# Ledger of designs, part 115: peptides against a protein of PDB entry 3H8D

Target 1, 122 residues: chain A of PDB entry 3H8D
Amino acid sequence: DMKRQQRFFRIPFIRPADQYKDPQNKKKGWWYAHFDGPWIARQMELHPDKPPILLVAGKDDMEMCELNLEETGLTRKRGAEILPRQFEEIWERCGGIQYLQSAIESRQARPTYATAMLQNLL

## One batch from the design tools (peptide; made by RFdiffusion4, then SolubleMPNN)

Design b2_p19_5_s4 (from b2_p19_5, 9 letters changed)
Fold by OpenDDE base, seed 2:
Structure b2_p19_5_s4 (fold): chain B 122 residues (1-122), chain C 122 residues (1-122), chain A 19 residues (1-19)
Amino acid sequence: as target 1 above (122 residues)
Amino acid sequence: as target 1 above (122 residues)
Amino acid sequence: MERGDPLSEEELAILEKHK
């Protein structure tokens, strides 16, 4: 359903391993999500000390949050919502187009707004 | 910090692969989380057609939601919060004690309320 | 950060590091 609202979010996070450390020992990453309607279509994580993590629906379901949009507080969190281009810029820089393309070609990606848009772009 | 509030949640979920299917083709699973303060200590998933998934902090960070409790809507979702025993009963039935124990012994689990309690129990 | 805010310096630093 291409009529589903596309919403994007970004929040900082502290690495799980650092959660109980003193503030000076916590390194901040960034968590991004693209919701195609209520469901996550893409997830992305920027880490301070390792390569970005890219996740797409279908392929990476086990590693993605299974909470739907309403089950999160993201829509109520000030500053969490970002514009589509703010997500896409990071996605593109991290090789997200190639990643999603490969997931489609390997038949691992499930259809989402993101897969549809990519299949128009290429 | 053993003074952190221990909170437990359970919500139904539709498998990612079924999210866009018609209602009759959606199978419901159950998502469980144990929050040790703001951070997830344990996660558990019951699936209708595969073995339960058990996840513990430290070992399974990549597969667990990185949203802290406040970043979720769980505390505001009616019926989502469950009592400790309601989580523990399912955890135990799914082999969670053995799973967490193995994670501790292999030095993969990070310290949480759950690891502390287990190390008192055994 | 509010909706529409540019990338933070921290985000940019991470992106540059992983180029």
Scores: peptide ipSAE 0.028, ipTM 0.662, DockQ to the pose 0.088
Fold by OpenDDE base, seed 3:
Order: sequence, then structure tokens, then C-alpha cells
Structure b2_p19_5_s4 (fold): chain B 122 residues (1-122), chain C 122 residues (1-122), chain A 19 residues (1-19)
Amino acid sequence: as target 1 above (122 residues)
Amino acid sequence: as target 1 above (122 residues)
Amino acid sequence: MERGDPLSEEELAILEKHK
């Protein structure tokens, strides 16, 4: 349903391998999520030392956080919420449009706000 | 560090495919997490219609939620926190000991409280 | 929060199914 609120979040993360290192040895990545209502539609990650990771609902369910929006503290975390375009800009630069399109064409993508918008765009 | 607080959580989840169905058509699974301090050490999922999923830090980083403990609302979610043995009982029944051991032997597991305890056990 | 809630019937059913 297109009536669902689209909310976007970004938080920094420390790599698992760096979690127990001194702060100076911790390289920060960025974790992004798009929630279509309470449910995640897209996730992506920027890493300091490896390629971006793109994930879409349906295709990548096993790699996406299964917490619903309220189960995450994201709505209560200061500075976590971002504007739609702030997510989309990174998504596009990482090849997200092509990634999602491929997921649709392979019938792996679950219909979400993101898939609907892409189908309007193309 | 063994001084870190070990905390365990369990929440129900609805399958992605069922998220937008009527309540009667939503089958509930269960999501479990073990946090070694602020960082996830183990995750597992019980599904109504597929085998359990077991995930351990280091090996399965890409499939485990990358939110740290505070970034999840789990500590604030009533009924989410469970006792250690409640997690371990399910973990063991799902073959978690063998799974983690294999991850250690293949050098895929990141050292955590869980790996340390297993190495004490074996 | 509250700790020690017992395993639900649904959880038990799933575990039995996957034995």
C-alpha cells in the first residue's frame, strides 16, 4: 500500500573484526535502511574496505535485519533518520536501481514501495 | 572480554511473504539473538515451514543484523529478553554446538563469548 | 526487561517439526 510511511535511516557501524580493537583501529562503515511502513524494503551498507552491499526485500531476506521498525531503536535514535533523497542518492550511486531491477526481473523481489517506484520510473 | 554482559533475546517474526496478508494467514517464526556485550555473537531463527537458521559472528556477518544492542529496541521491548539457558536449549536442539564448532575449525568464527565457552566445553 | 518467559507452544511445535 502506497499509503505506508516511507522512512529512511542511516547509522554508522564498526566492522565485526574491529569491534574489540582500540578506537583508532576501528574503521567506520555506514548502514542504511528503507522501511516501507513497519517492514524493511531495502538495506545497504557502505564499507571502508569492501564494495557496497545492496539488499532488497524478497531477494535478500536472509541477509537483511528481520527486526521490524519498532523493534529497532532507530526511530528513537537521534540523528539516525534521514531524508528519502539522502538514501536514494547513495542507493543510485551504488547501482541500486540496476540491482533492484534485476531482482524484479528474476522474480526475486518482494513487491514494496521501492519496486513500485522503480516500475514507475522505467 | 569475559566481563561483558551476556544478554539473550527472542522475538516473534512474521515471514516477509506473509507481512501483508491477513492475520490468519501469517505464520509466526521466532528470532533469537545472543549479544556479547553490545555486539551480536549468535543469531538463530525458528521457522514454521523451513529448517532453523543458525548464524555465528565472523562466519555469518552478512546475514546477521548489524545493529548493536542499543540500536535495537530489544532491551526496551517487554518480554524480549530471555535467560541464557532459554537460548542455549534451542541452540543445542538445532545443532548449534556442531555449527559453531565447524565455524571455529574452518577459521570462520570471530572469537566471542560463545566460542570461548564452546572451547571450554570441548 | 522481563527475563525467563517460557518457551511458547509455537516455538515447541517448530522445534518438534524440525527434529
Scores: peptide ipSAE 0.024, ipTM 0.641, DockQ to the pose 0.127
Fold by OpenDDE base, seed 1:
Structure b2_p19_5_s4 (fold): chain B 122 residues (1-122), chain C 122 residues (1-122), chain A 19 residues (1-19)
Amino acid sequence: as target 1 above (122 residues)
Amino acid sequence: as target 1 above (122 residues)
Amino acid sequence: MERGDPLSEEELAILEKHK
């Protein structure tokens, strides 16, 4: 149901290998999430030293955040929530439209707000 | 550093495909996490209709929860935190010792409290 | 609702690497 609240979040992350290094040896990535109601619809990661990771519900469930929105601290983390366009701009620049389209066409994507919007655009 | 607090959590989960079904059509799994300080060291999932999933830091980073402990709602979710032995019992029954051992031997595991404890046991 | 800041220099730098 498209009545679900669409919420977007961004948090920095330190690579696992860098977690316990000195600050100067930590490279920061960025983790993005689109929640369609309580459940994640899209996830995206910007890494400093490898290609961005794009993930869509249904196709990539095992690699995505498994916590529902209420089970995360995102709604309570200052500065984590972002505007839809802040997510979409990065998503588009990372090839997210094509990625999700391919997931839909291959019948791998679970229907979400994101799939519906893309299908309306096409 | 082994001074980090070892904390364990368990939450139920509904399979993605069942999320929007009627309650009677939702089968519940169980999600387990071991946090070594702020970072996850082990993750485990019990599914009603498939083998358990075991994940260890370093080896399975992309499939594990990427949120640090503070970024999750786990510490604030009543009933989520469990005793170490409650995690370890399930871990052992699911073959976690062998799984982590293999990850260490193949040099895939990131050093954690879990790897240290296992190495002390062996 | 609180909203995040605009893209940081770090985010932009990462994006530039993938163009």
Scores: peptide ipSAE 0.028, ipTM 0.654, DockQ to the pose 0.114
Fold by OpenDDE base, seed 4:
Structure b2_p19_5_s4 (fold): chain B 122 residues (1-122), chain C 122 residues (1-122), chain A 19 residues (1-19)
Amino acid sequence: as target 1 above (122 residues)
Amino acid sequence: as target 1 above (122 residues)
Amino acid sequence: MERGDPLSEEELAILEKHK
C-alpha cells in the first residue's frame, strides 16, 4: 500500500560504550529512520569513528529498531522529524541505493515504499 | 551509579515479515526491555517460532534498540511497563543469567545494573 | 534541531570523514 505515510526522523545518539563517560569522551553519532507507515523501512547510523551503517527491512530486521512508529517517541520529539530529502541525501551519500538494490537482488529485502521507489528509479 | 531507576517494559510485536500479511498470518511475539536509567541494559524477544533472543548492553549494542528511554513511547504506552520480577522470570527461563555471565566473562558486557546484580548473585 | 533543518556541521564532518 503506497498510500502509507512516509515519515523520516533523525536524532543524535551517544554510543553505548560512551554512555557513562565524561562529556568530553562522549562522541555523538546520528541515527536516522524511515518509516513506511507504522513500520520501519530503512535505518541509518552515522558514527564519528566508523563507516555508516545502513539497514533495510527484511535483510536487517534483527539489527533495526523493532518498535513501530507509535511505540517510539519520535513523532513527539521536537526536532526529530526531517524531510524526505534530508534522509535521502545522507542515504545516497552513504551508498544506500546500492545497498538496497543488492538486498532486492538477493531477495533479502522486504517490499517497502523504499524498494518500490528504487525499482521505479532503475 | 546504582541509584538509577530500573524500569522494565513489555510489548507485543508482529514479525517484520508478517507486517503486511492477513491478520491470521501475523504471529505475535513479545519484546522486553530493561532500562538502567535512560539506557537499555537488557533486551529480550519471545518469538512464536524460534528460540528467544537475549541481548545485553555492550555485547549486543548493534542489535538492541538504540533509542534512550525517553525517545521511546514506552513510559507513555499504557500497559507497557512491567514489574522487575515479570522481566526477570522470563529472563531466567530463557537462560539470561548464563547469557549475561558469559558476556561478563568474555569482557563483552558493559557494566550495568544487571551486571552488578549478577555479580552479587555469583 | 528542528524539522527541516539542514545537516549540522557535525553530520557533515562525519560524512566527510567517511568519503
Scores: peptide ipSAE 0.028, ipTM 0.662, DockQ to the pose 0.113

Design b2_p19_6_s1 (from b2_p19_6, 10 letters changed)
Fold by OpenDDE base, seed 5:
Structure b2_p19_6_s1 (fold): chain B 122 residues (1-122), chain C 122 residues (1-122), chain A 19 residues (1-19)
Amino acid sequence: as target 1 above (122 residues)
Amino acid sequence: as target 1 above (122 residues)
Amino acid sequence: SAEREYIESLFGKDLTIEH
């Protein structure tokens, strides 16, 4: 379980509504993912015009990436992979610890590396 | 044991003999480290004029960084931290798997995340 | 969801992000 590779990714996105605007008018968001082995454990979205979105496996599966890591091609996407801390720093700032903790307490979170680390942290 | 942060670093070095040469004559080497929690698990050195040096905890402690991660300041050195794969790719190319495996078999390797992963890989 | 589909459509694009 805990021997799986923990890999983190970030990709920018432009809102569909901004796709045909001039570059200066295209507000960029950021999509983050934590993969615990082949499957996503956490997802996070930074939007330029709304609150961050936090998602955790088990609770938010329907809104999270359903592709396994290999299927995403993220490992082959230049510049997509980030350091764990680059994910965690944003996750923490967005209230991810509390969000995941609540999901654990409500028994909605699927056990992942993230849940294990949080429980170890507490 | 396996819940410790795995962090990887790379820093360049210039040979002392080249320190006062013109920039074009300063051959750069690379120093790599894998920290399993606070302590180094693997070290690797790429030299421009000699074979790579591979070092593993337990076997090569005397030649490896004796500072804990916090003491090194590597976490605060901009550009020093690298992705696990950036370390592993070079490690593998340099024969690190075989080196670590031999250290395990000879019972010289201290158990680390690296030894656990290798044993899981085999 | 539509949002998920959109994000996943981005996976195939090349990035130039520094990290």
Scores: peptide ipSAE 0.199, ipTM 0.571, DockQ to the pose 0.465; fails the geometry check
Fold by OpenDDE base, seed 2:
Structure b2_p19_6_s1 (fold): chain B 122 residues (1-122), chain C 122 residues (1-122), chain A 19 residues (1-19)
Amino acid sequence: as target 1 above (122 residues)
Amino acid sequence: as target 1 above (122 residues)
Amino acid sequence: SAEREYIESLFGKDLTIEH
């Protein structure tokens, strides 16, 4: 639904095992989220030492953020919000297009702005 | 039209009179633009030594950017694109809400995403 | 999951503006 605002966020994280290490040993990851209105549509995690994780609504609900956008407070977190392209560039590099497409084809994906856009491109 | 992408940009400018001055004497201004699809909807200029300038499509066409978005090259200019809120915050501070409202009431404003959003808020 | 809970715990922390 084009009437819903699309918003994207990114936050860094340090692995729990690294939390008490010296700064040089704290390997940084990045958590990305796409919210289609109040609800998350896509989530992505870049890890320093393992493959990226891609998640789409419907298929991966149990692994994705369980809070709605307002509950996250991300809109009020300085530096968290990013441009759409800043999300999409990484999503594409990580194979997100195929991942979402496969989720749609298997009927695992919940309809979102992301599924609609993909189906328009294909 | 919600189907049109809303994109916002900001670029610095130096006054012509300051172009050949030492860096410390080059007073920086800021040029802001809101594009509703390919066409500019709002423009805003922050000056170091005079009041801000607010411009809305329909009313101020002759003073606004005459190029469509693609022609501007702004989408390809690193660091130019900004978040909607980064535009709106300044717009609001400068009295943009009342400015646009007055333009609508006087039938000077061309319908844009901005006019639609304002009319939804009021 | 533990990972989800950890990430969500980060939401309330301030970050540096990056854009």
Scores: peptide ipSAE 0.207, ipTM 0.538, DockQ to the pose 0.506; fails the geometry check
Fold by OpenDDE base, seed 3:
Structure b2_p19_6_s1 (fold): chain B 122 residues (1-122), chain C 122 residues (1-122), chain A 19 residues (1-19)
Amino acid sequence: as target 1 above (122 residues)
Amino acid sequence: as target 1 above (122 residues)
Amino acid sequence: SAEREYIESLFGKDLTIEH
């Protein structure tokens, strides 16, 4: 249902190995999520020292957040929620359009708002 | 079409009469807008010295922003775009649900994402 | 995974993020 609330979140992370280093040596990564209603549709991770990770529902369920939106507590986490475009800009820059399209074409993607929007675009 | 991009904006305003007063006497109001794609769906104004103004497309076209989203320049105005919930929280607090419902029931509301969501809720 | 578990451990903490 395309009437489900689309919500986006971003949280920084520091690698466990860096947690006790000096501040200048704590390299920051970013974790992004797109929730289509209560369920995650897309996930993205920006790392300070390796390529971005792109994940889409259906194809990458095992690697994605398994908690529903309410269970995450992200809606109550100050500063976590971001604008849709703040997610999409990074998603596009990381090749997310092609990644999701490939997942759709291979019939690996679960239908979500994201798949619907892409199919509407192409 | 419910696939249109829903975007929300907030900008402060100072009454013309206050523009040359001391800072403490410049009472700040807030202008809110919900755009359903390029077209405005809802508008809301918080005033320092009078009741909130609620406006919905179809019913209140003459009082609402006449510019399409691109024409407003709001998408390029730093700090203007807000999260959907930042709009909805104030909208609900101001009685927007009842206002829009009344507009729908009287057949004054133009169909928008806002009307569809309300009808989905009730 | 260890990565997922770590990320989920961050959900409960308030953040200050620059937009």
Scores: peptide ipSAE 0.197, ipTM 0.568, DockQ to the pose 0.476; fails the geometry check
Fold by OpenDDE base, seed 1:
Order: structure tokens, then C-alpha cells, then sequence
Structure b2_p19_6_s1 (fold): chain B 122 residues (1-122), chain C 122 residues (1-122), chain A 19 residues (1-19)
């Protein structure tokens, strides 16, 4: 329900192809996740050389983290947890509202805290 | 409702009596607030020389911030916003669960996200 | 899936990120 804890995380990543390159040639991306209770509700990836990737539960499950929050260890990873607004600001800039709205309208989105909040926003 | 955004803030304060003393003689306290949507749900003060102060909506309204979240300017104050757990960790250490529980049992607590979550915890 | 596996491999590493 809506009483579930909403938690957000961010970790940097280097593309696999760049992992063994010189540091100056390693382009950093950012991986974001929103967990609605134990399960992921939204995922987002900022890539240095391609458009952002937006993913929502129900529609994009196969491309999203399949581990529950505890299994990820993100809550124990120093520096990984971020404020809700730190996620939402990027989500909004990347067109996340429209993406999630489209997923709801197409009946592809699984109900989450995010879908419920969007309904309140519109 | 439970869909309201939960936001937490912390700011340091110096006791009025210490404001004009030498820096080394200024004892720092910490002021914490939990906002359930626009309105405060819990307030907490860590003092350097007296017990922590715990305050909950409904019971302690006259001692708590009476401004709504936007009026406080806390969302615009750099470094003020903290993670939920940064509040909860201190709240729990200070006996906040028992304090809130007592306020609920005595019918002094106004229903908030905090009261709802406590019911889930017990 | 390959991307997911890579990201999941990062979960156990320490980070120094400012909030």
C-alpha cells in the first residue's frame, strides 16, 4: 500500500567497453532506482553518450533489477541512497512523467507508489 | 493521505545565550523536522546540555513549527534536507517510538504518516 | 540482461556520493 517506504538509490557505472581504458577515457553513467517497499518501481539510467533510459515496473520488468531491496545491498552501500527529489528531478527532466503516463494508459504499468502519485499530479 | 510526500530536515542552532560568546564556547544543538506533506508531523531537538526534546503533531502543536513546509524555506536551504533514516535513527534513539505511541494511546496525537507507520510497526 | 547483470555487480562496491 501507500504506507510502504519509498527509497531511492544512485550508483555510478562505467560502460563495460570502457572498463579497461585509461581513466580519462572512461565515461561515467548513473544508474537510479526507486524502490516501493521491497520492490523496484522505477529505474533510470543516464548514459554519457546515448539518451537516458527510463523503465517502469510492469512494462520493463525484464530490463530492471529483479532483486528485492534487501537483496541488492543498496541500503548498506555507502553513498548509494539519495533523496527522493534527487531522483525525481532527473526523472522529470528525462520525460519520466510522460513515460510513466504512457505506460499507465497502455495498461503496461504495474500499480506502484509512482503510478499512484502520477494520478494525483495529473 | 499516505500519498503525501514525507520530507525530513535538520539545521544546527546555537543557544541564544551562547550567540555572542567565543566560537569555542558556543554549544551546537540540532533541530529536526518531519513534514507530512506541507505540515509538520514530528519535531526533535538535540541539545548539548539537556535531554532531547521530542514533539508530535496534535500533542505539541504550540511548541512546534507553525509554518507550512514552503513557508519555512527549508526546501531551499542548502544542506537542510536529510534522508528519512537520518531522522528516524535519532528519533528511535531518543525514545521517539514510545513517545509517539504514548501520544496515540492518550488520544493526543493528530493522525499523520508517522502515526500510521507506527501502527504498522507494532 | 547483460546490462542488468553488470549493474547488479556494482551493488556491493562502496561509493562516495554527496547528497
Amino acid sequence: as target 1 above (122 residues)
Amino acid sequence: as target 1 above (122 residues)
Amino acid sequence: SAEREYIESLFGKDLTIEH
Scores: peptide ipSAE 0.205, ipTM 0.570, DockQ to the pose 0.443; fails the geometry check

Design b2_p19_6_s2 (from b2_p19_6, 10 letters changed)
Fold by OpenDDE base, seed 5:
Parts: C-alpha cells; structure tokens; sequence
Structure b2_p19_6_s2 (fold): chain B 122 residues (1-122), chain C 122 residues (1-122), chain A 19 residues (1-19)
C-alpha cells in the first residue's frame, strides 16, 4: 500500500577484512536503504574499491537486509535517516532507475513504492 | 500526480514586531512547509505565544506561501529541508490530520499528496 | 501579510538547524 511511510537510511560501514587494520587502512563504504513501510524496498552499497551494489526487493531479497525496519533500529540510530532525495540522487547516479526497470520488466521485482513510482514516471 | 517529489522544510522566523528588540526579546517561531512537487500543499507555523497555525492548499491559499518551491530557494537553504516525519510529527501534534480532514469534508481542500495519503489512511 | 513577507524574506538565508 502506497500509504506506507517511505523512509531512507544511510550508514557507513567498514569492510570485515578491514576491521582490525589501522584506521588509515579502513576504507569506509556506505550502506543505503529504502524502507517501504516495514520492509526494505531498495538497498544500495557504495564501496571504496568496487562498483556500487544495487538491490531491489523481489529480485535480490537474499542479498538485502532481512530485518524489518523496527528490527534494524535505524530509526533510533542518530544520523542514519536521510531525505528521500539523498537516497534517490545516489540511486540515480548508480543506475538504479535502469536496474529497477529491468527488474520490473523481467518480473523479478516485488511491487513496492519504488516500482509504483517508476511505473508512473515511465 | 502522486509521483511528484514530496519535500518538507522548516525555517525559524522572528516576529516583525520583535525584529529590532534585544536578542533575548526576539521570540522565535517556526515555519513549516510541505511541497507536493512545485507547490505548497501544507503549511504550519509554530508561534511562541499563540496557537499553531495550520494551513492546507485549496482552503488557505491566500495565507500560504505563494511561491513555487524553486522560487522559495528553500532547496538551496542549508538546514531548511527536513524529513517527512519531522513535519508529520508536528503536524499530527498540532491537529493537522483533523484540520485536513475537515478541509476535505468541506470540499475546501485541493487534491494533494496530503489529501491522498489521508484518504488512504481513513 | 507582513508575517508572510517576513518569512519569505528568510528563504534565501543560510540556517544551522539540527535534524
């Protein structure tokens, strides 16, 4: 249902392999999430040394956050929540529109707010 | 069209009568706006010494911001843009749901994202 | 409205609001 709250989050992460390195050797990535109500609709990861990872519900469920929004605690994590445009700007730059569109066309995407918006746009 | 960007803003204001007073005598209010695409859909004002002002498109057009979003410069004003929930939390506390609902029922409200969301909720 | 004009005059100014 499109009446669900659309909420977006971003958190930095250090790669597991870097966790015990000196601070200067810990390259920071960024994890992004779009929650359509309680469940993640899109996920995106910016890595320091590899291409962005784009994930959409339905297609990439196994690679995406499995926790509902409440379980994540993101709403209580200071500085985690971001504006929709802060997500969308990066999403677009990473090719997210095309990625989601492809997922819709291949019938892999689960209907979400994101799919609805895209289909209204196209 | 519900595909329009929903953007929310908050800025402080000093009452005109207080503009030339000592800083301690300048009571700050807060001006809130919800823009449904280019046009304001809801406006809200928190005053230090009087009840909140709630305004909805259609009903209160003459009392609301007359500028489109681009004209306001709000998107370029650092710290002005807020999360949807930051607006909605205050809106709800001020009785905005009831106010908008009444405007819908009286056929005074212009259809906006806000009216659509409320009608989907109720 | 005087108040509206005053508010609109602030749109171009920089703010430091914590979210």
Amino acid sequence: as target 1 above (122 residues)
Amino acid sequence: as target 1 above (122 residues)
Amino acid sequence: SEEREAIESLFGKDLTIEH
Scores: peptide ipSAE 0.031, ipTM 0.580, DockQ to the pose 0.473
Fold by OpenDDE base, seed 1:
Structure b2_p19_6_s2 (fold): chain B 122 residues (1-122), chain C 122 residues (1-122), chain A 19 residues (1-19)
Amino acid sequence: as target 1 above (122 residues)
Amino acid sequence: as target 1 above (122 residues)
Amino acid sequence: SEEREAIESLFGKDLTIEH
């Protein structure tokens, strides 16, 4: 059902490799998620010193959060939820439209709100 | 198309009757809007000294904002856009579900994302 | 998977950032 609630979240993270470094040497990344109802549809990671990571359901399930939205606790985490455009702006800037399009064309993407919206966009 | 983007906005307002009063005597209200794609679906006004106003498309068109979303400039107004739940929480608290339900049952409500979601809720 | 675990460990902590 494409009438499922679309919710977006962002949290900062420190890479595992930097966890035990001095604070001044811990580089902050940003983790983004789009949930289509209870299930993740897209994930994105911005890193300070490497290319952004774009992930879409179906294709990248093994690399994406495997918890449903309620299990993540993100809806209860103060400051985690963001506006849809706050996700989409970064997604677009990082080439997410092309990435998702490619995943659809290769038959790797699971149908989600995101795949449906791309069909409307193009 | 129920795949239209749902966007929510909130801005403060001063009542016309208070416009030329001393600043300390200007009572602030809050104006809320839900846009289903380019068109308004719901409007809500919180007042400091009278009951909240709930409005739904089809039924209350004459009392609601008649501008499309782009014409309002709200998408370009810093701090105006809010999370869906920031609207829904107030809507629910003010009896919006019952108001919309009544508008549907009386055949006064225009079909919107809001009417569709209410069907899922009940 | 190591990065996934690290990220998931952050889900329950409050943030100070604005949306």
Scores: peptide ipSAE 0.161, ipTM 0.585, DockQ to the pose 0.494; fails the geometry check
Fold by OpenDDE base, seed 2:
Structure b2_p19_6_s2 (fold): chain B 122 residues (1-122), chain C 122 residues (1-122), chain A 19 residues (1-19)
Amino acid sequence: as target 1 above (122 residues)
Amino acid sequence: as target 1 above (122 residues)
Amino acid sequence: SEEREAIESLFGKDLTIEH
C-alpha cells in the first residue's frame, strides 16, 4: 500500500578498520536509508575513499539492513531522521535512478514506494 | 493521486498588533502547513494567547493559505520545511484528528492525503 | 558483512518482535 509512511534516515559511521585509530584517522562515512512503512526500500552508503554503494529492496536484501524500522530504533535516535529530499538529492547524484530502473527491468527489485515513484517519473 | 509529495512547513509569525512593539512584547505564534502536492491540505496556527486554529481543505478554504506551494516560496525558505511528525504531533495535540473526522462526516472536507490517512487509521 | 554489522551497531537497542 502506497499509503505507508515514507521515512528517511542518515547516520554517520566509522569504518571497522578505523575504529581504534586516532580521531584524525577515523574517516567518516554516511549511511542512508529509506523505509517504506516498516520495511527498508533503499539503502545508500557514502564512503570517503571508495565509490558510493546503492542498494534496493529485492535485489540487494543480503547487503541491506535486516532490521525493520522499529527494531532499528532510528525513529528515536536524535538527528537521524531526514527530509525526503535530503535522501533523494544524494540518491540522484549517485546514480540511484538508473540503478533502480535497472533493478526493475531485470525483475530483481521488490515493489516499493520507490519503484512506484520511478515508474511515475518515466 | 496519493503519490503526490507530502510536504510540511512551519514559520513563526508576529501578531499584527505586536509588529511595532519592543522585541520582548512581540509574542511569537507558529504557522504550520501540510501540502498535498501543490495544494494545501491542512493548516494550523499556534498562538501565545488564544486557542490553536485548525483548518482543513474544503471546509476552511477561505481562511487557509490561498497560494499554491510554489507561490509560497516555502521550499526555498531555510528552516521552513519540517518532518511530517513535527506537524502531526502538534496536529494531534490540538485535536486535529477529531476536527478532520468531523469535517469528513459533515461532507465539508475535500479529499486529500490527510483524509485518506484518517480513513485508514479508523 | 563486517560493515553491515558495524552500521547496525550504531542503531539504538534492537527490539524484540512481539507476536
Scores: peptide ipSAE 0.153, ipTM 0.578, DockQ to the pose 0.210
Fold by OpenDDE base, seed 4:
Structure b2_p19_6_s2 (fold): chain B 122 residues (1-122), chain C 122 residues (1-122), chain A 19 residues (1-19)
Amino acid sequence: as target 1 above (122 residues)
Amino acid sequence: as target 1 above (122 residues)
Amino acid sequence: SEEREAIESLFGKDLTIEH
């Protein structure tokens, strides 16, 4: 239901191809997640050299985190949890509202807190 | 409704009586707030020399912040916004669950996200 | 209350929070 806790996380990542390069050649990306209760609702990836990736539950399940929140260990990872606005600000900049809206309209989005909030906003 | 954004804040304060004392004599407290959408749901105050104060909407309105979230300017105050768990951890330590539960049982608590979540938890 | 007013007077200002 809509009383589930909304939690947001961000972690840096180095692309697999860059893992063993010298520090100056390791280009850092950022992985973001929105969990609606135990299950992911949105995912976002910032990359140094390509467009951001936006993913929403239902439509993009195969490309998103497959673990529930507890399984991820993110709640126990120091510095990983972020404020809702820290996620939403980036989400908005990357066109996330439009992306999710389109997913809803095409009936590809699974109902989540994110879909409900968007529908209330519009 | 229960789709309102839940936002949490913490700011330090110096007691009015200590405002003009030397720094070594200024005892710092901490003010916490939970906003359920625009309106405060819970308030908590940690003091250096007395028990914590717990306040819940409905019961303690006269002692709580009277401003809506926008009016407070807290969303624009750097470092003020905190994670839900940063609030809840202190709330729990101070007996907030029991306090809110009692307020609900006595029919003094105004319905909020906090009351709904508590009733779901128990 | 005086304490409420004092606290609310701090709203909107940048703060450095130390623990």
Scores: peptide ipSAE 0.031, ipTM 0.568, DockQ to the pose 0.516

